Peptides against a protein of PDB entry 4PN1. Designs and how they scored, part 41

Target 1, 261 residues: chain A of PDB entry 4PN1
Amino acid sequence: KIEMNFLNKPIVPDTTKVISNFLTHYLITEPVEHVEIEAKLGTLIDLETQNRFEFPVMNETILNPEFNLRTRFESDMTASEHKYLNEFLNQAFRDSQKPGRLPFAYKHTKQVDLFYETEDNSRDKIRVSKNQSDNQVLACVKKRRVADLFLYCPNDAFDIRISISDELPVSMPSGNQQPSLTRLKDRVGYVHQEIKIDLTKTTQNDPVYDTTERHELEVEFGNIADLRDRAQKAKDGMEAPLFRRVQLFMDNVRILRREHS

## One batch from the design tools (peptide; made by RFdiffusion4, then SolubleMPNN)

Design b1_p12_4_s4 (from b1_p12_4, 5 letters changed)
Fold by OpenDDE base, seed 3:
Structure b1_p12_4_s4 (fold): chain B 261 residues (1-261), chain A 12 residues (1-12)
Amino acid sequence: as target 1 above (261 residues)
Amino acid sequence: SLSQEVLSQLTK
């Protein structure tokens, strides 16, 4: 007979615990009302070298947010990498349709995001998302970035940023108001077990980025209510459900960040 | 960055 370890009990990786605690804080302890939780694939850039940062670690490592490591996170990849991931996910989608599997859902969306200044001149802008085909409003929100958690992944193609955002539904801006920024998004979305995986091509005139077109992959928790429930249970001493959900999320992220052309 | 209190929770 084989046992898992000398206690013959499951053990939870530290990464799972740290992320779970991070999420629990913003789900339960200081709850964000309209929380969005996503991981983006990208690169931690050393501001001094402008190359990918080289931390003295050998595997996936959550960076301590208290330290200014003189890095920036570039949530972008090459077109070829993006295409490869798209093909990879397409294959995963197809495979999941087979008997005995849980199927992916698939959605392709082309939208335009219009950013407006707020009437109260708040720092955050109102984003109106419209479907490009029929100009129907998909969403009108004020999104605030609440917190970030960075994972340095030296053995993988990408580093990871996990972000907590508050996506507050708001009223449409005045009809005579002009957007301060427009963004075109071509998004291919995959959903598996309520975890969303989105490949997005974004076109905009961005003063911060050197390119007007970006290629992003994000992984998002698709069921916040369930996640919040799990987090509450964790606070109450039952951590396993939360750990399982976070583990699932991170495993999906890990699969994706290892794939490259 | 996060507060020390939050960090403590993250690393416990």
Scores: peptide ipSAE 0.009, ipTM 0.369, DockQ to the pose 0.201; fails the geometry check
Fold by OpenDDE base, seed 5:
Structure b1_p12_4_s4 (fold): chain B 261 residues (1-261), chain A 12 residues (1-12)
Amino acid sequence: as target 1 above (261 residues)
Amino acid sequence: SLSQEVLSQLTK
């Protein structure tokens, strides 16, 4: 007979607890109304060296946001890395369609994002997203970055930024306004157990840098209502449902950040 | 089973 440990009870990793508490804060304690919670793959860059930051740790580590480590997060990756991840996810999609598995959902979206300045010249721009095929408006929002949590992952190809954002629906800009910036987004989306995984190629015309492409991979909680419910239960003393959901989310992130060409 | 439409999108 084998037991899990000397208590013969499940134990929750500290990483799960920390992230769960972080999420609970912005879901329940100081709730963000139109919250988006996503993890992006990228690199923590040392501002002094412009190379990947090196922390004196040997595994996945949540960085304390109270400390300014003089880093920036680059959410971009190479085209080859992005292609590899796309192929990897395509295979995962195929495998999930097999009997006995929970299937991925798949969606390919091409959209254009138009950014407009606000009358008050606020930092937050209005983003109008349109479908490239029929020019239908998909969304009109002001997105505000609320908080970030960074994970340094020395053993993996990528570091992680978990971001809390507020996507406030707003009225369309007036017809006489011109966008200050236009971005084309080619997004391949995968959904598994309500966790969204998006591969996005963003094309932007810049007057200084000409046309540039960015390659991003993000993992998002697809069911915020459920997550909020779990967070509330956690506040009420039942933490297990939240921990399980966060663990699932992080395991998906961990799988992805380990894969590289 | 995957539909042909889904397969088509995966191959793009």
Scores: peptide ipSAE 0.006, ipTM 0.425, DockQ to the pose 0.013
Fold by OpenDDE base, seed 1:
Parts: C-alpha cells; sequence; structure tokens
Structure b1_p12_4_s4 (fold): chain B 261 residues (1-261), chain A 12 residues (1-12)
C-alpha cells in the first residue's frame, strides 16, 4: 500500500493558498459588493525591452505586487492564437457532451459597449452594454478595478492577470450625452462547472492604441455567491472548499495558457 | 498594488 505523503493527507499547493487568500480579502475582509473575479491570458511585458518579461524563476509564480518590476500586462493575443484556443475549446465542448462527463454550456453573443464620461469623476466611465442585434440594454455599470494579481508563467504560452473588479449598477446616462467610446464585442462563451471561459474579439477605434481589434481570453468565476460562501468558511477555519474551487479555476487557466498554435 | 495588510494575509 502506498500513501500520498507522510501524513497521508492531501496537501494544498502554495499558489492555491495565495490566490485563495487574495480572493478572501476582497470577498470577506474588505468585501466588494458587486465583485467580478476573472483571469486574463496575456503577456507580462518588460517596459525596457518591450519583450516578454524574464524573471529568475522556473515555474508559475505569483508576483509580489509590492515590487516595481517595470512591467505591463498585455491581455491581447494574436488572431491565430485566439483561433487556436477557440478550436481547442470547441473540441473540449464536444468531448464534454459524451456520457460520463459534465457538459459545457455554449453561448455566442455580440454586444456593443458604450462608454460615457461622468461629470463627477473623469476616471470613472459608465459602460452601457447592449445587444448588437436588437439594441436591448444588457447592463449599465461603473466598473472599478480593485486589485490585480499577476502570475508569471515561464513554461507556458501566456502569463496571467487575476483581477478583482467592482461592477456597480448605475442609472443610464442622460439622453443628451454622447458616448466617448464605442466597443464592439464578439464573444464566444463556454461554461463548465460554473466557471466561465470567454473568447472575445473586441473592435474599437481607440486613439491611444493603433490596434483596432483585440483578442482576449478570460476565465471568470461564474458563481460569486458560492465563492463568497466558500471564502467565509475559509475565514472560519474551513479552507478546503475554497481551495478546491480555486484549484479548479486555476487548473482550467493552466490548461488554456499551455495551449498554443 | 496590495496593501501591506493584504500581503500579510497572503502569507498566512
Amino acid sequence: as target 1 above (261 residues)
Amino acid sequence: SLSQEVLSQLTK
């Protein structure tokens, strides 16, 4: 007979603990009311070289936010990479429909995001999201980025940014206001065990960026209430449920970031 | 960046 370790008990990876604690803070300790928690695939770029950042580590590493590493995160990927991931997820979807598996749900949406300036704070924009086909309002929010956690992944095609955001529902802008920015989103969404995986093609005319089209892959916790419950239990000393959910989330992220064309 | 308090929690 073999045992998994000298305690014969499961051990939690350090990455899981760190991320779990990060989430617990913004779910429980300083709770964000309308929290969105997502991971984006992208690249940590060295500001000096404009190449992918190189750090003296050999595996997935959460970067300490207290250190200024002179990096930026680029959540954009090539069309080829995006297409490859789409095909990969399509195959995963098909495989999940087989007997003995938990199936993916699939949704294709096209929306337009209209951004409006606020008189109170120029930094905060109101985002009105509408269905592109019928112009039906899907959401009207002020999104505030609360915190980021970056993972450097030297062995994989992508690095990761985990973001905590507050999406505050707000009233529609006045009819006299014109949008300062319009963004078209073509989104293919996959949901598995309440974890959302979105492939998004974004088209916008941004004067700051020469690129009119962006390709992003996002992984999001689809059940915040459940996650908050798990986080509360963790604060109360029962960490296992939270660890399991975070592990699931991260494993999905890891699968995706390892794939490349 | 995260506050020192948050960082402390991350290392618990």
Scores: peptide ipSAE 0.006, ipTM 0.333, DockQ to the pose 0.185
Fold by OpenDDE base, seed 4:
Structure b1_p12_4_s4 (fold): chain B 261 residues (1-261), chain A 12 residues (1-12)
Amino acid sequence: as target 1 above (261 residues)
Amino acid sequence: SLSQEVLSQLTK
């Protein structure tokens, strides 16, 4: 018989515990009502060198937010990298349709995001999302970034930013108000076990910089209610369900950040 | 950044 360890019990990696506690705080302790929790693939950039940040660690490491590392996070990748990941996910989708597997769901969405200034002069803009084809309103929200947790991943193609956001549903802006910014989003979404993986090409017209494209990959918890329930159980002393869900999420992230063309 | 309280929770 093979045992897991000398206690013959599951052990939780420290990374999982830290992330779980991070999530629990914003799910339960100081709950964000309309919480969005996502991880974006990108690069921690050293502000001094403008190159990828180098930290004296040899594996995935959660950075302490209390330390100013003089970095910025670029949630972008090259078109080539983005294409590769798209192909990779397409193959994963196909493989998951085979008997005995849990299938991916797939959705392709083309939307336009219109950003409006708020009447209260809040820094948070109102975002109206519409379907490009029929102009159907998909959402109208004010999104506030609540917290970030950064993972430096020296062995992988990308670093990770886990973000807690509050997506507050709000009323549509007045009809006479013009958007301050318009973005076109071409998004392919993959859902597996209620974990959402989105590849997004964003096109934005800027009066100064002309047209810019951004290529992003994000991984999101697709069932917040379930996650909140798990977090509550964790607060009540049963941590295993939360740890398992976080582990699943992070394993998906780890798979993706390792891929490169 | 996170508050010290949150940080403490993260590292417990």
Scores: peptide ipSAE 0.007, ipTM 0.339, DockQ to the pose 0.194

Design b1_p12_5_s1 (from b1_p12_5, 7 letters changed)
Fold by OpenDDE base, seed 2:
Structure b1_p12_5_s1 (fold): chain B 261 residues (1-261), chain A 12 residues (1-12)
Amino acid sequence: as target 1 above (261 residues)
Amino acid sequence: SKWLEEAKKELE
């Protein structure tokens, strides 16, 4: 008989604990009411070198937010990388349809996001999302970034930003208001075990600058209510359910960030 | 950050 360790009990990696505590804080301790929790693939860029950040670590590392590392996060990738990930996920989708597996759900959405200024000229804009096909309103929200947690991943193609956001539902802007910005989004969404994986191509027209296209991959917790419940249990002393969910989330992220064209 | 301080306490 083999045992897991000298206690014969599972242990939780520090990464899982740290992320779990991060989530618990904004789910329970200082709860964000309309919370969105997502991880984006991208690159930590050293502001001094303008290259990918280099830190004296050899594996996935959560960066301490107390330190000013003079970095920025670029949540973008090349079209080639994005295409590769799309193909990878398509294959994963197909494989998951086989007997004995839990299947992916798949959805392709094209939407337009219209951004409006607020009356108080606040930094946060109102975003109206519409389906491109029928112009149906999908959402009208004011999104506020609450917190970020960065993971430096020296061995992988991408670094990770985990973000806590507040998506406050708001009323539609008045009919006489014009959007300050319009973005077209082509989104391919995959859902597996309530973890959402989205590949998004964003096109933005700027009157001053050339049309820009951004390619993003994001992983999101698809069941916030369940996650909040798990976080509450963790606060009450039962941490295992939360740890398991965070572990699943991070494993999916890890799979994706390792893939490169 | 507030959560970081809490996290540190829990990890120690």
Scores: peptide ipSAE 0.020, ipTM 0.503, DockQ to the pose 0.753
Fold by OpenDDE base, seed 5:
Structure b1_p12_5_s1 (fold): chain B 261 residues (1-261), chain A 12 residues (1-12)
Amino acid sequence: as target 1 above (261 residues)
Amino acid sequence: SKWLEEAKKELE
């Protein structure tokens, strides 16, 4: 007979605890009403070298936000990397359809995002998202970035930014307003156990710059209500459900960030 | 950050 450890009980990694606390803060303590919680794959760039940030650690590390490391996060990857991840996820999707597995759900969407300036000249723009096929309005929101948590992952292809955002539903801009920016989004979405994985190709026409294409992969908690419930339970002394959910989320992120072409 | 302080306490 073997046991897990000398207590024969599961041990929660510090990473899980830190992230759980981060989430709990913005779910329960200072709750964001229309919260979006996502992890984006990207690269921590050292502003001095313009190369990937190098920190003297040997594994996944949550960066302390109190330290100014003079970095920026680039939530982008090459087209080839993006394609590879797409193929990887497609295979994962197929494998999950087999008996005995929990299946992925799949959705491909093409939308246009129109950004409008606000009357109060606020920093946050109004985003109107429309379906490209029928021009139906999918959403009209003002998105505010609330907080970020960065994970430096020296052993993997990508670093991670976990972001808390508030997507406030707002009224449509007046018909006489012109968008200041338009973005085309081609999104392939995968959902497994209510964790959303999105591959997005974004095309932006800038009047000053040439057309740019961005390739992003994001992992999002698909059931915020459940997550909030788990966070509340954690505050009430039952932490296990939250830890399990965060662990699941992070394991998915870890799988993805290790993949590269 | 507030959450960081809370997190530190929980990890102690």
Scores: peptide ipSAE 0.034, ipTM 0.611, DockQ to the pose 0.825
Fold by OpenDDE base, seed 3:
Structure b1_p12_5_s1 (fold): chain B 261 residues (1-261), chain A 12 residues (1-12)
Amino acid sequence: as target 1 above (261 residues)
Amino acid sequence: SKWLEEAKKELE
């Protein structure tokens, strides 16, 4: 009989533990009220070379946020890479509809994001998202980036940024207020086991990045209440449920970041 | 970061 190891018990990867602790901090220890937790595929760029960052590691590595590595994260990919991932996810969707599988849900949304200045002149802008077709309001929020965790993935096409954000629902801006910025978004969303995978094409005049169109892929925890519950249990000494959920999330991320055209 | 210090304690 084959055993898993000399204890014949599952072992939790170190990456799972580190990420779980990161999430637990902002779910339980210093809780973010309207928390959004997402991973974006992109590239860690070395500010000195302007090329992909090179670190002396040979596998997936969580970067220590205490160190200034002089990097920036570009949450973008080429149109061809984006198209490939779209096709890949479409096939995954189709396969999941077969008997014996848990099915994907699919949604295609074209929206416009309107950004408004706040009355208190805070750095956080109000974002109003509307459907492009009927101008129906989808959301009105103030989003604040709380924390980032970066994963350097030398063997994969993409590096990963896991972000904690506070997405506070707010009232609509006054009818007389004009948006300071507008973004057009074409989003294809896939949901599997309450993990959201979004492919987004964003069109914007961006003087900072000198881009007219961005191609992004993000993976998000779709059930924050459940995740918070799992994190609380972890704090209470039962870590397995949280580890399982984080492992599921990361496995999905790993699948996606390994795919390339 | 605050969480990192806490995480280190838990991992040791």
Scores: peptide ipSAE 0.023, ipTM 0.493, DockQ to the pose 0.671; fails the geometry check
Fold by OpenDDE base, seed 4:
Structure b1_p12_5_s1 (fold): chain B 261 residues (1-261), chain A 12 residues (1-12)
Amino acid sequence: as target 1 above (261 residues)
Amino acid sequence: SKWLEEAKKELE
């Protein structure tokens, strides 16, 4: 018989605790009403060198937001990396359909996002999302970035940005208003245990500049109500459910950021 | 950061 440690009790890594507290703050303490919580794979870029950020750590590290490290986060990846991840997830999907496993759900969507300026000239734009096939309106929201948490991952292909956003449903823009920006999104979505993994190709047509294409991978908590419930329990002294959910989320992120062509 | 201070307290 073996025990997991000298207390024979689970121990929670600091990473899990820090992220859990981060989430709890914006779920419970200062609650965001229409919260979206996602992690994007990308690269922390050193503004001075324009190369990947280097920090004297040897493993996954949450960066302290109180320190300005003079970095930017690029959520883009190469087409080849994106293709590899797509193939990887396709295989994971297939494997999950086998007996004894919890299956992935799969969805392929093509949508167009139209961005509009707000009447009050606020910094936040209104985004109208439409299905490309039938032009059906899927959503009309004003998205506000509330907070970011960055993970520097020196051993992996990608760094991570965890973002808290508020996606406020709003009324459709007036019919005479023209969009300031249009983006085409080709999204392949995988859902496993209510965690969403999206591979997105975004095409932006700029009238002045050449068409740009971005390749992104994001991992999102698919059940915010459950997460909020877990966070509330954590505030009430029962932290285990929240820790488990965050651990699951982060393990999925860790799997993905390790994979590369 | 507002949450950071709270987080630190909880981690202590």
Scores: peptide ipSAE 0.014, ipTM 0.453, DockQ to the pose 0.653

Design b1_p12_5_s3 (from b1_p12_5, 6 letters changed)
Fold by OpenDDE base, seed 4:
Structure b1_p12_5_s3 (fold): chain B 261 residues (1-261), chain A 12 residues (1-12)
Amino acid sequence: as target 1 above (261 residues)
Amino acid sequence: SEWLEQAKKELE
């Protein structure tokens, strides 16, 4: 017989606790009503060198938001990296269909996002998402970035940005209003245990600049209601359910950021 | 931030 430690009780990594508290704040303490919580794979760039940020740590590290490290986060990756991750996830999908496993769900969507300026000239734009095939309106929202948490991952191909956003449903823009920006999104989505993994190719037509294509991978909590419930329980003194969910989320992120061509 | 302070407490 073996025990997991000298207390024979689970111990929670610091990373899990920090992220859990971060989430709890915006789920419960100062609740965001229409919250979206996602992690994007990318690169922390040192503004001075324009190279990947370097910090004297040897493992996954949450950066303290109180310190300005003079960095920016680039959520883009190369086409080859994106392709590799797609193939990797396809294989994971296939493997999950085997008996005894929890299966992935798969969805391929192509949509166009139209961005409109708000009447009050607010900084946040209205995004209208439409299905490319039939032009059906999928969503009309005003998205506000509320908070970010950055993880520096020196041992992996990518760094991580965890973002809290508020996606407020809003009325459609007036018919005479023209979009300020149009983006085409080709998204391959994988869902496992209510955690969403999306590979997205975004094409943006800029009237001034050349058409740009971005390749992104994001991991999102697919059941916010459940997460909020877990966060509430945590506030009430029962932290285990929240920790488990955050651990699951982070393990998926860790798997993905380690993979590269 | 408030959540950061709480996080620090959890790490103590």
Scores: peptide ipSAE 0.046, ipTM 0.581, DockQ to the pose 0.916
Fold by OpenDDE base, seed 3:
Structure b1_p12_5_s3 (fold): chain B 261 residues (1-261), chain A 12 residues (1-12)
Amino acid sequence: as target 1 above (261 residues)
Amino acid sequence: SEWLEQAKKELE
């Protein structure tokens, strides 16, 4: 009979523990009320070389946020990479519809994001998202970035940024107010076991970044209430449910970041 | 950060 190890029990990877603690902090310890938790695929860029950051490690590594590594994160990929991932996810969707599998849900949304200045002149802008086809309001929120956790992945096509955001629902801006910025988004969304995977093409006239189109892939926890419950249990001494959920999330991220054209 | 310190303790 084969055993997993000399204890014959599952072991939790340290990456799972670190991420779980990160999430627990912003779910329970210093709770963000309207929390959004997502991972974006991208590249850690060394500010000195303007190339991908090089760190003396050989596998997935969570970077210590207390150290200034003089990097920036580019949450973008090439059109070809984006297309490949889209095809990959489409196939995964099809395969999941087979008997005995848990099916993906699929949604394609074309939206326009309108950004408005707040009356208090705060740094946070109000984002109104509308459906491009019928101009129906999809969301009106004030989003604040709370924290980031970066994973350097030398063996994969992409590095990862896990972000904690506060997405506060707010009232619509006055009818007389004009948006300061507009973005067109073509989003293909996949949901599996309440984990959301979104491929987004964003079109914007951006003089700062000199880009007309961005290609992004993000993975998001789709059930925050459940995640918060699991985090609370972890704080109370039962960590297994949280670890399992984080492991699921990270496995999905790992699958995606390994894929490339 | 508090969570980082906790994570370090768990990995010691």
Scores: peptide ipSAE 0.053, ipTM 0.649, DockQ to the pose 0.970
Fold by OpenDDE base, seed 5:
Structure b1_p12_5_s3 (fold): chain B 261 residues (1-261), chain A 12 residues (1-12)
Amino acid sequence: as target 1 above (261 residues)
Amino acid sequence: SEWLEQAKKELE
């Protein structure tokens, strides 16, 4: 007979606890009403070198937000990396359809995002998302970035930014307003156990710059209500459900960030 | 932040 450890009980990783506390804060303590919680794959760039940030750690490390490390996060990857991840996820999707597995759901969407200035000259723009096929409005929101948590991952292809955002539904801009920016989004979405994994190709026409294409991968909590419930339970002294959910989320992120072409 | 302080405590 073997046991897990000398207590014969599961141990919660520090990373799980830190992230759980981070999430609990914005779910329960200072709750964001229309919260979006996502992790993006990208690169922490050292502003001094313009190369990937190098920190004297040997593994996944949550960066202390109290320290100004003079970095920026680039939520982008090469087309080849993006393609590789797409193929990887496609295979994962196929494998999950086999008996005995929990299946992925798959959705491919093409939308256009129109950004409008607000009347109050707010920093946050109104985003109107429309389906490219029929031009139907999918959403009209004002998105506010609330908080970020950065993970430096020296052993992996990508670093991670976990972001808390508030997507406030707002009324449509007046018909006489012109968008200040338009973005085309080609999104392939995978959902497994209510965790959303999105590969997005974004094309943007900038009046100053040439047309740019961005390739992003994001992992999102697909069931915020459940997550909030788990967070509440954690605040009430039962932390295990939240820890399990966060662990699942992070394991998915870890799988993805290790993949590269 | 409150969450950060809590996180620090959890790591002690």
Scores: peptide ipSAE 0.125, ipTM 0.716, DockQ to the pose 0.937
Fold by OpenDDE base, seed 1:
Structure b1_p12_5_s3 (fold): chain B 261 residues (1-261), chain A 12 residues (1-12)
Amino acid sequence: as target 1 above (261 residues)
Amino acid sequence: SEWLEQAKKELE
């Protein structure tokens, strides 16, 4: 007979617990009503060296948000890396269509995001998203970044930012308003077990950015209602369902951040 | 943050 450990019970990694608690806080304790939860692949950059951040750890590490490490997160990758990940996910998609597997869903979308200033001159802009093909409005929201959690991943190609955002639906801007920023998005989306994986090419003319085109990969919880339910159960003393869901999410993230050309 | 403190307690 073989047992898992001396208790013969599953054990949950610290990373899973920390992330679970992070999510629970913004799902249940101080609930964000229109919450979006996603992880982006990118690079923690040391502001002093402008190189990738170096920390005296040897594996995936959640950075303590209480400390200012003088870093910035670049949610970008090279076109080559992005292409590689696209090919990788395409293969994963194909493999998942085989008998006995849970299949990916696939969607390719092209949209334009128009950003508008608010009447109160709030720092949170209104984003109107339209389909590029027929100019139909897909969404009109005021997005607020609520919290970030950073993972330093010294053994992988990318570091990770997990973000909590509030996407508040709002009324359309007045017809006489002009957008302050226009962003084109070419997004390839993969969904597996209600986890969304999006490869996005973004083109914008924002003078703040040195590059015209950005390449991003994000992993998002596709079923927030289920996640909130799991988080509530965790608050009520049953943590296992939440831990399992977070573990699934993070395993997908880990797979992706290890892949590189 | 509250979640961070709670996480620390649970990991101790």
Scores: peptide ipSAE 0.050, ipTM 0.602, DockQ to the pose 0.950

